# Peptides against a protein of PDB entry 7UQJ, part 246

Target 1, 160 residues: chain A of PDB entry 7UQJ
Amino acid sequence: PELYQNFNITPPRGVLFHGPPGTGKTLMARALAASCSSDERKITFFMRKGADILSKWVGEAERQLRLLFEEAKKHQPSIIFFDEIDGLAPVRSSKQEQIHASIVSTLLALMDGMDNRGQVIVIGATNRPDAVDPALRRPGRFDREFYFPLPDVKARFKIL

## One batch from the design tools (peptide; made by RFdiffusion4, then SolubleMPNN)

Design b2_p24_1_s2 (from b2_p24_1, 9 letters changed)
Fold by OpenDDE base, seed 5:
Structure b2_p24_1_s2 (fold): chain B 160 residues (1-160), chain C 160 residues (1-160), chain D 160 residues (1-160), chain A 24 residues (1-24)
Amino acid sequence: as target 1 above (160 residues)
Amino acid sequence: as target 1 above (160 residues)
Amino acid sequence: as target 1 above (160 residues)
Amino acid sequence: ERIPLEVVSDEPLRDEPAPLNIIE
């Protein structure tokens, strides 16, 4: 959210970074977090990987999400970065229905429960935006999406 | 390999990118691939995730690795990027021994079988370098390691 | 500037990305621009290379800077990214005195003339921050600096 | 939805790689 208030843009509660693998989504999130810290105002950067959250029991995954959001609020301004969020919140219609559904619901609730004034940005990164539950891509959640193109071959030439 | 000829450095057959999650390992690999492509000399970038390779039957995972290396050779100069290589090649002594051991052996053989003149760089990225089989970290394999630090908080302070 | 108001940080008029070549400064700028665009509020990203601005007659370079800032204001919220800004704004005390001095003065004036509420962020990228005129690095200009570390020189040496 | 950046550049978008914090 806070990243966007500068633009008089209602800060999205969440930002979805999507694009081909290795287009720098995670680095961007870190650099954004880095860029948003000042001496006066340090941003706390929380990083989790979707699969790592799922590796625990469903109830523990939900608890970990809650704790993460609480910790992020406690240490605001903060960024929560979910790497491979499609691993955390696959499309509910995918046959791996039940275990993922509760975690998705918890994440939805946590994102919906963020005060619009909260200094907590959630960044989700995925290589497969269409594999992310559409409910997460709605306004007030990951309502801003950024495509990370492959660095075009032309961009390559000028770095060298 | 070719990335390295400019420095008169014997190109490692493999490079291990390690560091905390979201330190830009994947982006670096892409940026390196990007930076090394010229109009005259396009680098083909192959990306695989360790877990995605393991999601198949062991024999198919091995086949996919072989095909990947063949394709990389066919399209040389090329970079093979393994994201989360610790997922592909966990320490052999870890309790998930047998299934991983064959895949690791195949990867070892493929890396060892790369001609030193081959324009194929293998980049493995991991958040847990100690979770990678030490055999992969030997000379002629991932014999070069790069730590990706968290962007220091100090760098953060000056952007904001 | 606007990137920073979200954090209740007075948005810098400019941000200096510095670090060794190929550390991803330009990619970061692009991804920041991408990340700040919403469906409701698209950020316009202006990219210029310092040397490309200088390749024209001095008076035309100044005109191009003015036009760039005007266009950025017209299309606000916007990001102006100067790649290789040290090519645009070398230290005034460097022997390439006169031609660069006028361009630097124009850039200084343009950055100083930005309303603090203006939705125009200026990002300068350089491999040589000490080659940038210190006047540009003062408060209200490029007052925020981000170091893009090399993948540690040791890491570089092992990849190359 | 992909939010396209309106890139107003007379020059082709150079995709520079994002800074890799490689700490060796």
Scores: peptide ipSAE 0.000, ipTM 0.344, DockQ to the pose 0.036; fails the geometry check

Design b2_p24_1_s3 (from b2_p24_1, 10 letters changed)
Fold by OpenDDE base, seed 1:
Formats: structure tokens, C-alpha cells, sequence
Structure b2_p24_1_s3 (fold): chain B 160 residues (1-160), chain C 160 residues (1-160), chain D 160 residues (1-160), chain A 24 residues (1-24)
């Protein structure tokens, strides 16, 4: 079917950068940020690691996410970059699953609560997109996914 | 020779994204579109598949291409994304070759007819750049080509 | 630690694109340039090859680099793209090492002398990032590196 | 007026950790 989708490009609320370790996901996020900034339009870049979010007490992790989104909104246009967002994925313990569920729920709510008119872009980077909660990968959240492949090792050796 | 090319960066009329399946070409096109949109500057994103263009009657396919470019011009700034643009490549039948020749000729004319001052960008995505008509890959058409490589299978297995 | 880096995204003074030959580094630089240009904000794109810089007399190569940066500053916003920047790397002769040292020193000084408020972005492309002088890869210079991998030859053969 | 096409090549940006010193 002709996907004549007039996407009013509502800036993606979230973009997922995924690919093996060392595929430049962080670099791309920063380059995109830099490329969108002008002298007249300074973009503010916010960075967090998924594991650093999870290492906090649930209520403090949630509060920090809320504050992050508020600061990003205050400093529009802005980019929120979550490095290793799969680090929010639950590890084997039931307590970690509850922490995950709460933090992910908060992140979902924050992404869903962004007005489509806001100049806040959220970028998640992961080496394991399958370890990112499927709910985060839905429309209005990380609804766009960019794959960052590794070169063949033989191709890397020609760089050397 | 010093290529002091003051390229007045006339935005490429066309950019060809090429690389193996699952290299994120479509995602990149959408992210680029999103990154270029602001609250003040909504970019309109138009998407078509090459095969969907070819599946229409020649005259209707041509008309739909013309309408697409007119709508894109009307909704400037805009991006026209042709996914699987190699799907416009002729299959082995003489009738398909004629359909291809007509549709490609129309696309060429539309790309050539874009005023260099227009805020319409055309992105073609293909897994087979060699299957894209060489005429589409000339200056003023898909004159810029971006390669999207696959990760090494071993690197993909570390994602899994 | 929570890298709450409010990076005021000062556009990177320098971005290094690296990866095997034919990975689209030049194409990406041009696309980034195109992506940063609007009707109201024409970005000027300047291109040089590393080997072309090295082929000049040291004093003339230095002068041409200075003029290039002055012209780029005059035509802000602008991108300076150095293709094959590893071609500035010294070849085996002591005389070439001195030429390299002088040219690289000039490039370092020019990159360091850019006001953080300037709309001049420098992009270096190389197939051999390890052949780029480590001093060029420091903060305030080519402080951002983007890797451009080759697909596995088997993945390329599926394009064919 | 030509809109900047950010052509992000999905060439897998391998992270070589170039320290993206985001210059403040």
C-alpha cells in the first residue's frame, strides 16, 4: 500500500541508536546535536548512562529523570542522550525487576508527556536493542531506530 | 589541484542511501527529517516504495510522482523518501522495461525541474545501488550516496 | 557517576570521520553540510585533500591553510572538510617529517585559534585514524571521531 | 532555500572513543 504518510515530522520523541560496542552511537548523537546547533540556536546536550539511572534508589532515579526532562524542556532546543539504555533492563533479581519497572514506567510517562511541539529530542544508545523494553520502542517513544554496524575485522585491519 | 570548491551547498536534490538490508537507511532518513524540523520549522516527510510506484499503471505512476513532488513543494520544507528505489529497476520483461523507462524518466525530469532554491530533499534508499539507473545517480539527482554497511555477523551475534 | 554534562554544544571544532575506503565519509560530510544549511542559513563548504596540502611548499601550504580558515570564518556558517587527512602524515623522509610538523602545527594553531562561538566546523576524513597525528585528535581539534565501517565482503556480495 | 540534508550514513559509526569534548 502506498504509505503516503504525511508524517508531520513531529521530531521523534525518541531515537534508538543500536549496534555493537564501539560503533560510534555516542559520537553520532553528539554530532547530530552539534549539527543542529547554531550561534542563534544553541542546543543543550544532556547525557546519562542507563546503569547510572538504575544504581539510584527508585524514587531518586525517578526524580532525576523528571528533573532531567524539566531541565531539557527549560533549555530547549535540547537533546537527552541515554547511553547504554539497555542498562535499564532488569538483571535477574526480582528487586531489580521492580526498580526497572518503575524507572521504565517513569521514562515512558515522560516521553509520552512531551508535547509534540517541544524541541526536546531523546536519543537512546544500546548494544542490545532486544534488551530494551519493547514499550520504550513504541510510537511516541523510541519510535525510530538507527543501526550502527561494526566493520568486518578485516576491514578494521586495513585501517591499521 | 586545490579543490577550492566554494560549494554553495545547494542541498543535494537527491541523496542515495545504499547498503545491505537492515542497515537502517529508512531510519536515518527519518532521523534526518526529524533533526531538521523545529517548532518553527516543521518538515513534511513523504514516503514511497519503489515497488509501489512500479505496481501502478505507467500514467498513474507518473501522475502520482508529479503530485508527490507538487505536494512536497507545497509543504516546504520537505523530504521525499523513496524506500527500495532499486525496485524501480526493470525486471526481465520488456513491458516492465518500458514502465521503468517511463517512470524513471519522469523522476529524472522532476528532480531536474526542482529549483535549486527549493527546500525539497529527495532521499532514495536501496540495497543494490548498482540496480539503480545510472541516470538517477548523476549530478542534480541522487548526486550524493551514503553507504550503510552491515555489521559483521559476529558483531551482530554480540547484539543478540 | 552521573555525567550531567550540560554540554553547551559548542559545535565541535573538529570531527574525524574514519573508516575503510568507500565508506561514504566524504558523502556524510557533504550531507551534514547540506543538513545544516537553510534558505536563510547557507552553509559554505570548503574541501581540501591532505595530500594536496602536503604537495605545496611548507610556507605556501601554511598560508593556504590560514587563508582557508579565514575564508571559512568570513563565510560563516561554514564547514571545512579535509579528505584523506592522514595524507598529512609524514612519509618516510626526514624532509617530509619537517613539512608534516610545520603543516600540522599550523593546522593545530588554526583549530585552537577558532573562537568557540564561531560557526566553523572542521571535518577530517581518513581511512587510517592511527596515521593522523595524535595532537590533531585532542580536545578542541578533531575531538570527535566517527567510524565508518565496511560491510563484510559477503554482505556486499548480497548487494550485487 | 536549500534545507540541510543531514545525510547520516548508516555506516556503522564505530565508537573509537574520540573524546567528544563537547567544548563548553
Amino acid sequence: as target 1 above (160 residues)
Amino acid sequence: as target 1 above (160 residues)
Amino acid sequence: as target 1 above (160 residues)
Amino acid sequence: ERIPLYVVSDEPLREEPAPLDIIE
Scores: peptide ipSAE 0.000, ipTM 0.180, DockQ to the pose 0.040; fails the geometry check
Fold by OpenDDE base, seed 2:
Structure b2_p24_1_s3 (fold): chain B 160 residues (1-160), chain C 160 residues (1-160), chain D 160 residues (1-160), chain A 24 residues (1-24)
Amino acid sequence: as target 1 above (160 residues)
Amino acid sequence: as target 1 above (160 residues)
Amino acid sequence: as target 1 above (160 residues)
Amino acid sequence: ERIPLYVVSDEPLREEPAPLDIIE
């Protein structure tokens, strides 16, 4: 991604934003998209929620992920923001685990299939980093993680 | 400010949002303005940049600040958002320091002169809280501060 | 809720934050919680997601809602923040609709059962206000709504 | 039998928000 090519670092295909809820993960993703947009170069921001990806029909969720990555590639430079990516985690039901595993496997394949020369950044946000499939957190996927600490109590009180 | 009067808390005359760039200070200020607007009660959002305040002719900057506060009072409930308020900080030039000191003194006087019953909130945003005049950070002025932490340096470099 | 009793307005038992994703709804709710906490008076912030409420076993979701409201009452003043409250909306499956209807009915009853003198504020956040059950948006429930507009393109460029 | 509330139904449980928030 040129956003990161501009940083002269190998773009992580994915960045995991993790931290307590309301620490500004979504806001940071938007701010990054905005800061990388110029009048000459607009960044397309795609947003999906982990739970919404799972709410699709079997096979349709995978199709929608493919379409999302295709659209993101078509409209590059782009950011795909997966909010609540821990929502893609397996559920205790074996059938749901299989369905979730298929969706996660599709996401893995899509992230693995991104040409490192592409201008697509994937940001996953979660409040539960330990609930994210370890396979998603491997090199070439969400291999970079940002901890969003709670604004410290002092910072909270200053909003008070 | 009714936003805070509605909270039955003495409205801070000013809130300082501080933290690294891109941490969402401006967006938070807008979100606050939006969240405080209802169909029945619109919040007027005034935005100025610290550097833009300084770019005025001597005496004109002070006049523009007075006009801004008058307009904000006229259109209350309102938020005055000073982006990059550290831009009002003294520059190494003695002449610029005097000019900046006059502008800062005017801002101090305007913040001090706000009736605590008024529905005007002042938000200052800075990436350099230590560059903000300590006088602005005193009680009755920007006496509340929000730290917008960078996602930790490790996190920042993982977005980078 | 004392937070709103402090506004000298009949506290809405619930406030609906709605607007496009990443407009700072969650962050606003936290900022409000923070802004209402003092060293002498801490606001307890409870957060739940609409989808997480639905992810429980039948009957367990309703129990968890009851426990949440009990804990919120026990630790008042408190804010209950339901992120993605539209996630409680009916699903097209008749069985899911019945299950969701039970959860929503429980939430309605809990909101209706709040003593107006209580120091519990309920904030619902949604990106899809039209997907929120109209019953939740009635007086004594989420009867106040805050629109979080996307910072308009002009406003986005001013955050840029 | 505990019925999971989250059933991957054959119908999209939620309409996806419009895909493109173009941050200009």
Scores: peptide ipSAE 0.000, ipTM 0.184, DockQ to the pose 0.143; fails the geometry check
Fold by OpenDDE base, seed 4:
Structure b2_p24_1_s3 (fold): chain B 160 residues (1-160), chain C 160 residues (1-160), chain D 160 residues (1-160), chain A 24 residues (1-24)
Amino acid sequence: as target 1 above (160 residues)
Amino acid sequence: as target 1 above (160 residues)
Amino acid sequence: as target 1 above (160 residues)
Amino acid sequence: ERIPLYVVSDEPLREEPAPLDIIE
C-alpha cells in the first residue's frame, strides 16, 4: 500500500506486461522489483514461468502456486512475476485443458484472495495477451496491462 | 576486438545461458545484442522461443529454423537468441520425441553449417541445462555455457 | 577474440545506461555480468548505488570507491555497476557540492587509472543522463551510452 | 554486493543512443 501511496498510484493486484518478444517485459518486472526496494524497504521478488507451472504434476502445480503466494505474503512487500503467463494456456488436448483450467482456476483464486492491502504485486508477462485467459485480465487480477512496443525499426537498428 | 582479445576467449558459435529463473538470461542476450552494435556496426538480433519452435507444424518448424539462420546470415553480424531452448526437449510422447528429434537435428545441422568466420552468434537460454539435448552442448554448437547464479540473498536484498 | 575482432569494437572502459525509470538498466547490467561469465571465465560483478556512495562519511565514500576498484581489479575480469549514478549529483547545498565533487573526482581518477588492458568494465545506470557529471561521460570513462527507451507511454502507465 | 557471476563476456556494451526496448 504505502509504496504505491508514495507514487500516487493505486496498487495493482496484477499487471500484465504484453508486447512483442524482445520488448523488455521480463526486464521491466525485475527493474520494478529492484526500483521498488530501498535499503529501508526490501521487496522480495519471486519469479515463475508459465510453462514451468504446467510441467508440474496435477495438483502439485496448484500446490506450488499456493506455496508461491504464501511465501510472497510471508515475505511482503513482494513481487510475483509470471513470465510467459500465456504458457498457462492449455495445449488443445482435452486433458491439457482440464489441467490448465485447474491451474488457472487456482491462480484466479489466489489473486482474488489477496487483500488489496497486501504488499504483493503480481506481474504477468506475455507476447500473446490474447492467449491469456480473459478471466486473468479482469479487475482485481491482471487489471492493468502494459504494452511493450517494439522500438521503432530505426531505434532497434541503432540498438542492435 | 580488443576486449575479447584481453579476455582470451575464442568466439563461441553458440552460447548457452543457464541458471535459475530470474537471473537475467534473456536480458543478457539483448544486452549483448545492444552492446555489440554501434552506429558503425549494427548487429541484427533475432529471438525465438523453444516452445514457439515446437508449436509449428511438422516440417514447418524446421523450415522456420532454416529461414531464421538464413536471415541471420543475410543480416550479419547477427545474434540468434533462443529463449527457453530446453523447450525444444521432447515431451516423452513417442510422436513428440520424433518431432523434437527432427527440430533438434535441424538446429544441430544449422549450427554445424555456420562457417566459423560467420558473424552469427547463437545464444540459448534455459533454466534447465540438463534438459537441453547434450548434442546441442557440443563443441561448435552451444559450446560455451554461462551460468547465471541467483544473486546471493544478501546481494538480492542489496540490489532490491 | 575473433567475434569481437569481426565486430571491430574497442572495449569500453565505462558504459552509461540511461533512459526513463523502469526501462531495465539495472537488469541489463546484471544480465551483462551473467552473460560475460563462462564456466572457464568467471566475471566478478560488483554493484553500488549512487545514493549509497553519498551516504558514506566524507572521505569514507572515496575510500569505498578505491576499495571497490581494487577488489574489482583483484578479481578481474570484473564488472562494476553503479546504479543511479546520477545520485552522485550534489543536492544544491554547497556542502553537498563539495562532497559530490570529491567523490566524482575520485571516481574519475579511478576510471582514468584503469589500464586499458584491465579486464574491468564499469557500468553506470541513470534515469537522468544530464544529471551525470559531463566529466564522467568523457572518453576513457563512460564513453559509451546506452539509451533505454520507455516502452510506449501507454505501456508504462498500464504497468504502474 | 559482490556477486560472483559466472559471466561469459561475449559482447562489449556499446553506446547505443537508441531506446533499448529491453526485450526480455
Scores: peptide ipSAE 0.000, ipTM 0.178, DockQ to the pose 0.039; fails the geometry check

Design b2_p24_1_s3 (from b2_p24_1, 10 letters changed)
Fold by OpenDDE base, seed 5:
Structure b2_p24_1_s3 (fold): chain B 160 residues (1-160), chain C 160 residues (1-160), chain D 160 residues (1-160), chain A 24 residues (1-24)
Amino acid sequence: as target 1 above (160 residues)
Amino acid sequence: as target 1 above (160 residues)
Amino acid sequence: as target 1 above (160 residues)
Amino acid sequence: ERIPLYVVSDEPLREEPAPLDIIE
């Protein structure tokens, strides 16, 4: 969060954390959320997994997304963290995953509908950025991407 | 693994990481894997998600588990990290999840079949330890548990 | 990084990552650095350990710090990650660590000398935040802190 | 060492639904 302000980077509405599994995407998101909460400015952190939202009926998944964004707006400044967002928003072009096109569309609409002044940040974590619908990776949505490399074994060894 | 050797702790065959989502379970597992890798002793890290294994036909899921454990044994010292292991090994008593009983049984057998001298550690991460089959939480399987608390709100305040 | 921009939080010049060893502080710092690099805006990540800087003659350590900050400024946007910063910036009041007072003073001066518009972020990681000189933890320096909790000490103790 | 910040791509993990963690 603060990293971007120092760089005069316009805060993305959405940030995609991607990197090999267990590179700390979720931990980073939580750490960022926790860090952004001051006594004067508590940030509300909402976390969902992509697959968890999908396990509900499509219409209920869409409703849950809407409620999540409403609640995030109500409790702003807020972070919505979608863990494994590739599970929620698979590439719409995949024949098997076309059944989730409505959820993807709802998420797109919710991302687009965020007020530019809204203190709601959406973080999506994925191990497969290429499995995320390219429409979500466009400007105004998950337009910033963050790669979480494997901790270079060598870099850790310099620490040991 | 090597952490335990330094403490004369018998390396658990299985370790369950549990705690609220985004508490860094996966990151810790990778961090542990990377920290246990020395120049003299590279650890092979295998990662799978529970749900990803289940998305295959049951017989193929079982085969994939067997292959995973064989590959881990072949590349020992190894860590097998099951992210969201509650997705792989739901409580067998749940009526809806009985369809996964064969996968659970296969995982149990694989955990039990690990040679005591095998340098294969299995880490299961879950947000719902109570959703994991109790049979997996028995001695010789996931017999060590690690709670990942939310970053204490007070710890957040020290950050602010 | 982006989180702070969305919240109109002034980006810290310095961020202190603290928490027990192996909680992923270094991993997180690298992940953040990697994540902040877009195709359009590559971030240069500089990593040093506190002890590695101290292992040089004091005057050379100070020179290395200056060079590091100059290089970071030259390659901005940049992140300087000090791993084990407690090794670099021990509490000046500790009698044994007074020999490092010049290095601490140099780091303080470098932190203070960063232009508010400079796209250089300093991340310090420590396992012992109380061992870090309080002067470094003041506003305009490491004024944001991030706690990396242990996976529950009891949970680690079950592994330990 | 200058470690170039590489943005590198990830392999898929799929998880089951977790309750909303509200971090205040």
Scores: peptide ipSAE 0.000, ipTM 0.304, DockQ to the pose 0.119; fails the geometry check

Design b2_p24_1_s4 (from b2_p24_1, 10 letters changed)
Fold by OpenDDE base, seed 4:
Formats: C-alpha cells, sequence, structure tokens
Structure b2_p24_1_s4 (fold): chain B 160 residues (1-160), chain C 160 residues (1-160), chain D 160 residues (1-160), chain A 24 residues (1-24)
C-alpha cells in the first residue's frame, strides 16, 4: 500500500510488460525500481528469467520461486522482475507441460499469497503476452499490462 | 564516413554485448541499428535469441541460421542481433552438447564465411560472457566485447 | 573504418536522445560509448546531468562545462553524455533565465568550437525535446535527434 | 535421423526482420 499510496495508485500486485523484443521492458523495470527507490526507501530489485526458473526438477523450481518471494518479502519494499515470463509457458511435451503447469501454479499461488499490503511488486516481461498463462493475467496477479510498442518504425525512422 | 573514418575503427564483424541483465544490451543493439541507418542507407535489423535458434532439430537450426545470414546479406547493410547468445552454449548432456556444438559450429562457419566487405554486423548479447563458446569470441567473430555494467554510480563516474 | 566507411554516415557532432522517461536514452548512450570502444581505441565516456550542470553560480557552471569539453578533447575519442539536458532550460524566474541562457550559450559555444575533426561526440538525453533550447537542436550541435518512444504511454501509465 | 533437441526454451519469437528505416 504505502509505496503506491504515495502515488495514490493502488499498486498492482503484478504488472505485465509486453511488447516486441528490445522495446525496453527490462530496462523499464529497472528504471521503475530505481525511480521508486529514494534515499529513505531503498527498493530491493530481484530479477529472474522465466527460462531460468525452469530447473530440471519441478520441486527445485518451486523451491526457488518460494525462496525468491520470501526473500523479496524480507527485503521489502521490493520488486520481483520476471524477464521472459512466457518462458514459463508449457513446452508441448506432456512431461514438460506438467512441469510448467506445476511451476506456473506455484507462481500463481505465490502471487495470490502476497498480502495486498505487502510492499512487493511483481513485474513480468514478455514479448508474447498470449503465450503467458491466462491465469497469470487475472486480477491480483499480472492484472495490469503495459504494451511496449516498437517505436513506430516510421516514427523511429523520422527521428533518425 | 568522416567520424568513423576519424575513429579509424575497423568494424568488427561481431560485437559481443555482455553485462548483467537489464543493462540495455538489446536496446543498445537496436539503437546502434537506428543510429547507423540514414535516410540514404537503411540498415536492416535482424533479431534472434540464442535459445530460439535451438530448434527441435539440429539441421533445422542450422538451416535457419543459414537463412538468417543469407537474408541479412540480401538486405545489407544489416545487423544480426543474437540476444542471449549464451543460450547457444552446450547443455551438459552429451547429445545436447553435440547438437549445440553443431549449431555453434554452423554459426562460426557463417561468421567466418562473411566476406570482410560484407555490410553485415553481428551483435551478440549475453549476461554470461564466460558461457559463450570461446570460439565465438575469437578474431573475425565476436572479436569486440562491450561490457554493459550496471550503472554502479561509481562505474558511471569511472567512465567519466 | 570499413563498415562505417561503407555506411557513409557523417557522424553528427551532437545527438539528441529524446522520449519519455525510462525509454533507455541513458542506457543507449552508454552502450554507444561501449560499442564504439575497441581494444585498440578506447572511447572515454563523460556523463553529466543537465540539472547538475546548473550550479548556483553561472561562472562555475561555465567553467565546469569548459573543463568537461577540454577533458573530453584530451581523452579523445570521447563521448560527452548530457542526461536530462532539458534541465538546462530556463526556470521561469528572470534571474534563472539569464543564468540558464548563459550556461546554454556556453554549451553552444563549446559545441560550435569543437573542430570538425575532433573525435568528441556529444549526446544529449531529454524527456522533453521541446524544453531543449532550439539553438542546441541546430546543425553542428544536436543536429540528429532520436526518439525513444515509450511503450504506449497508455500502457505505461496503466502500470502505474 | 533428426535428433530432437529437448531444449526447454521459450518458442522463438520470430520477430520479422523489422526494417530499421532510420530516417535522417
Amino acid sequence: as target 1 above (160 residues)
Amino acid sequence: as target 1 above (160 residues)
Amino acid sequence: as target 1 above (160 residues)
Amino acid sequence: EKIPLEVVSSEPLRDEPAPLNIIE
């Protein structure tokens, strides 16, 4: 509440940054972390990649996610940034789908388990918002989405 | 011509952007492509991720790399940007190592096969330069490396 | 030499990076500095903020600008990056307008005084290109402008 | 024999080569 109370914005628990590759999603997440960090209130920034969360073992990936959220809560106010969160999407093998489903289910539970008053923001970045599990895009999770357009190719070219 | 002529910088065929995640490597590659394109000389920007090059089939990954380099050559002047090029590193399974070694070998051959006069620049971005095959970091390949430090305020001033 | 010779890009003395906050302007400037630095030709990167150039005393701000350009020339090839260059814009008080006008006039003179052959590039970043003195945006100064679009402003503010 | 790469990688975003038509 407090961090965004200062902005009078009800902080989304989760924010999805989506848009074409290299539109600055990761950079923006870092800049948001930096801009929200004052001399008085240092924000702890955690970063993980979706693909890196996919450990060989579901139970270890789940454990690492739990530890990440616990550490973020311990070091609040904090931002958890999941880069390439679409990398958590099930790969089309039945075993991998079950593994991905378990990891995503764990992430969902962790996002749902964050008390509304926790000073932890989760930012997910993806180039493929449609590849992100729709369950992650529901209220109380990544319920706010930010499109990072390519600078209009024409506008980029007009600037050049 | 004049400024880079004045810099007398032999353009590397390959440039490795390395540094911590979210230090803007991808954004930089795009901006370099943008800054190098003039009204008279449009640069074609190609982007691939290292992990995405790893198709289900080695022969298809090799074919896609060849097609990428052919298309880049066809649309020269061009930049090929490999984001997360360390994703081409061998996964520690012997079969996967052989597959990765084949794909990396194909990339090496494609980089080596670029005529010195080709108007194709290859940019690789990684968070783990040590995970990039040392063969890719040799002269005529990614022979120039650019560290994208986290803006440690001290590092910001040390460049100053 | 060859690649940029092939691109026949007359490099601007000054490049204005403009666009909304956190679009990666500063990061881009650093990466340009990095990318232009080779093992053989290290580029020295200087960074100042527009607001930081505004010392309480015009004469000291002018002196600091002169020293910056002298040091950049001494350590050429170099990049001078002015972050938030719109911070040099006059604040609406008549005394501050006169101070800002003097500082901007000094910057203009320093940019104009760079010999065409000087291996010093000046990059200005702003979130408000319209707040940048039009005199800075003239040929031989910040004569090339690069828009760093927000990801759709509506999307960025929906995160907030 | 095509050896399947069990690469747990996110599907390639085939970003079409965006022509960076950088306008001067």
Scores: peptide ipSAE 0.000, ipTM 0.227, DockQ to the pose 0.076; fails the geometry check
Fold by OpenDDE base, seed 1:
Structure b2_p24_1_s4 (fold): chain B 160 residues (1-160), chain C 160 residues (1-160), chain D 160 residues (1-160), chain A 24 residues (1-24)
Amino acid sequence: as target 1 above (160 residues)
Amino acid sequence: as target 1 above (160 residues)
Amino acid sequence: as target 1 above (160 residues)
Amino acid sequence: EKIPLEVVSSEPLRDEPAPLNIIE
């Protein structure tokens, strides 16, 4: 409630941070985590990289995701930040379809299973939002997107 | 000269940005690139990930590094940003020592071969500065380090 | 509207970036300015240092602030960045109280006078948020604060 | 022989949830 009330937004279960590399997505996620944490209200920040989750054996990646969400729930209020989430949930290309499909399906189920009363926010960061499985971008999942644009070079010159 | 005069620092050939994940290392590198770029003086920003360089065949990674440095020299003033440079130049662990050793040796030679008169700055970003080969952290290479702290959580709440 | 709609926040008139020196406050302000500027939508970035405004004659500082806000309004969408804003609006210490009081009063009036329809964002950066006049930190002024924490000191020294 | 560079998956830095000591 309060965490999301402070955002003045319908509590997204998931927020997709997207934009070119080095536009500050991860910094902003940490900044949000930190900005939601007060002396009285500690937010637990969980960070994972998409590729690091895939490096596990089939079934262990899904288990690690489940454990992550359980731990995030245990340590409410919390933020789960997936850096390079396009690495975790790539748009299905043919050959490794089954492994990615299971992981994506697990992530979808975990996001769907989050009680809206929970103080767990999921942030996914990607350079390629179009490479993220569209199923993750649906309402109740990553239903909010924040674009992190390249700092425009032209406007930067007026800053100097 | 001028680019480094604006930094009021002896021209580092390389700057190591280190700090926890999502502390804005890549954003800082981009912001530096853009802050040094004027309408009159465009800085060319080259970004590579350490892991992406390693995904090439042995010898091709070294070739790609050489081409990158040549292109950066051609497009002076320029910044080469290596994201996750610990992935490119890990401290030698036993099994893949030879492959990493060749890439590291190539990067060392390229950094050593940069004429101090060149307007090429190399920025390496890592979460693990201790995982970067110490040879890269010597004078004339990544001889300047910048730590990117975790954004302290307290003061961040007032941002929301 | 759109600039603030993209922030999905009640349009802050002012954002206070605070945190230790070299935590990237100025960089983040530049990165935000640049991130909000596209080829189609140029954001004009105005940078001033607090101390530079104070170095003017009494009454000239107030005039410069007025001109700055007028120019920012003319070049909407725009960002006004005050670096070292604690130098501009120090918490009143006794002897120079009148001069600082006039400047602070002018800044307050300018921030209060910004029509919420304007696409002017004011960012103040400080190392000492407690040294910023509390009147500036009220709603409709610098009502949002962003903390930029220190890198753990040990790693920071290797950066220098 | 083109040896694929196996990206040594860096062990996930278990960022233990550092208790965000919000220092007032």
Scores: peptide ipSAE 0.000, ipTM 0.353, DockQ to the pose 0.056; fails the geometry check
Fold by OpenDDE base, seed 3:
Structure b2_p24_1_s4 (fold): chain B 160 residues (1-160), chain C 160 residues (1-160), chain D 160 residues (1-160), chain A 24 residues (1-24)
Amino acid sequence: as target 1 above (160 residues)
Amino acid sequence: as target 1 above (160 residues)
Amino acid sequence: as target 1 above (160 residues)
Amino acid sequence: EKIPLEVVSSEPLRDEPAPLNIIE
């Protein structure tokens, strides 16, 4: 919120972290949450995993998403981190079960329903950005993308 | 291997990384793989996710585990990283379906079957160490555990 | 810059990321750079390695530092990330050659010369915070420090 | 019969929204 106000930057509704597994996407999301917290302004960090949401009964996944966004709104400023969002929102053009389409549609609606003044940031992490429904990558949703490269072998040697 | 010989430490067959999600467990596993790699001795890093192994058909999960361990042995020195191993090997005492018990039993057998001379390290990562079957936490399996604390809030405040 | 203004935090001129190799210091720096970038406000990320700066001829290292800070100022908001800054700015009290003292002095001067209004953040990463000249750790320089813990020292010894 | 491994929904750890208590 305030970070974006100060920078005259429209708060992204959503940020997609993509890159190979174990490139620190989740660590980064947590770091961003902690970094955006101050003594005066605690950011509430909500974390969910795409597969864990899908593993709930049909209709329960949608309810859990709604509750998550409501809770995030109540506890604003907040970050909702979806780990492995490609598990939750796989490309609809695949022969995906109607269930996935409903969950994705709910997530789309929840992201679209975020007031731009809402101090809720959504971070999606994936190892497969191309496996994420392109509808989620549109403006007002995960409209910012950050590539987490494998730490280059040289970079790892330098970090060590 | 040599690192353990020098420290008179029995090479762990398995290491459990546990801690809140996004504490860098996977990043650490990759960094360890990279650090143990030299120009002369490349470590092969195998990564699997517990849920992805379970999403395979009954019997195929066990086959995939066997193939993974065989491939890791062929490419030794190697690291097998199981992300979210609590997804693969949940506590058997829970009302778990016989299917999970078979997969867990296969993983146990594969870890037990690792010759101590094998340059294969198994790293399991979990957010819930108590959700991991205690049988996996016994000597010769994931007999070493490392807590990944949330990066201290103080550490993150200083970055902003 | 603005993140700090909103939080009533004086923009750190510099942040020291310290912790064992492979703890994600470089990854964090990149992700911070990416997170602070928007479509409207791209943060320019400059990365240098301490050793790579030192490997340049005497006087060329100082020139390269000056050019780097000038370029960062031109492309503000910007992040200058010094990986392995202990290679660049080793403790002066060691019997270090006059050359290192000059480079360190130049870096000190460049950090001191940053206007607090300058949207340039300097991140130094080191595995050895005690190997960094204490002068760099003073207010207005790397006055914020973030520990990237080893997963428990016992953890690394057991995995390695 | 290939019984699909029903991914038993691990209850999302209700990480209680612990407000990031920035302890000063």
Scores: peptide ipSAE 0.000, ipTM 0.359, DockQ to the pose 0.061

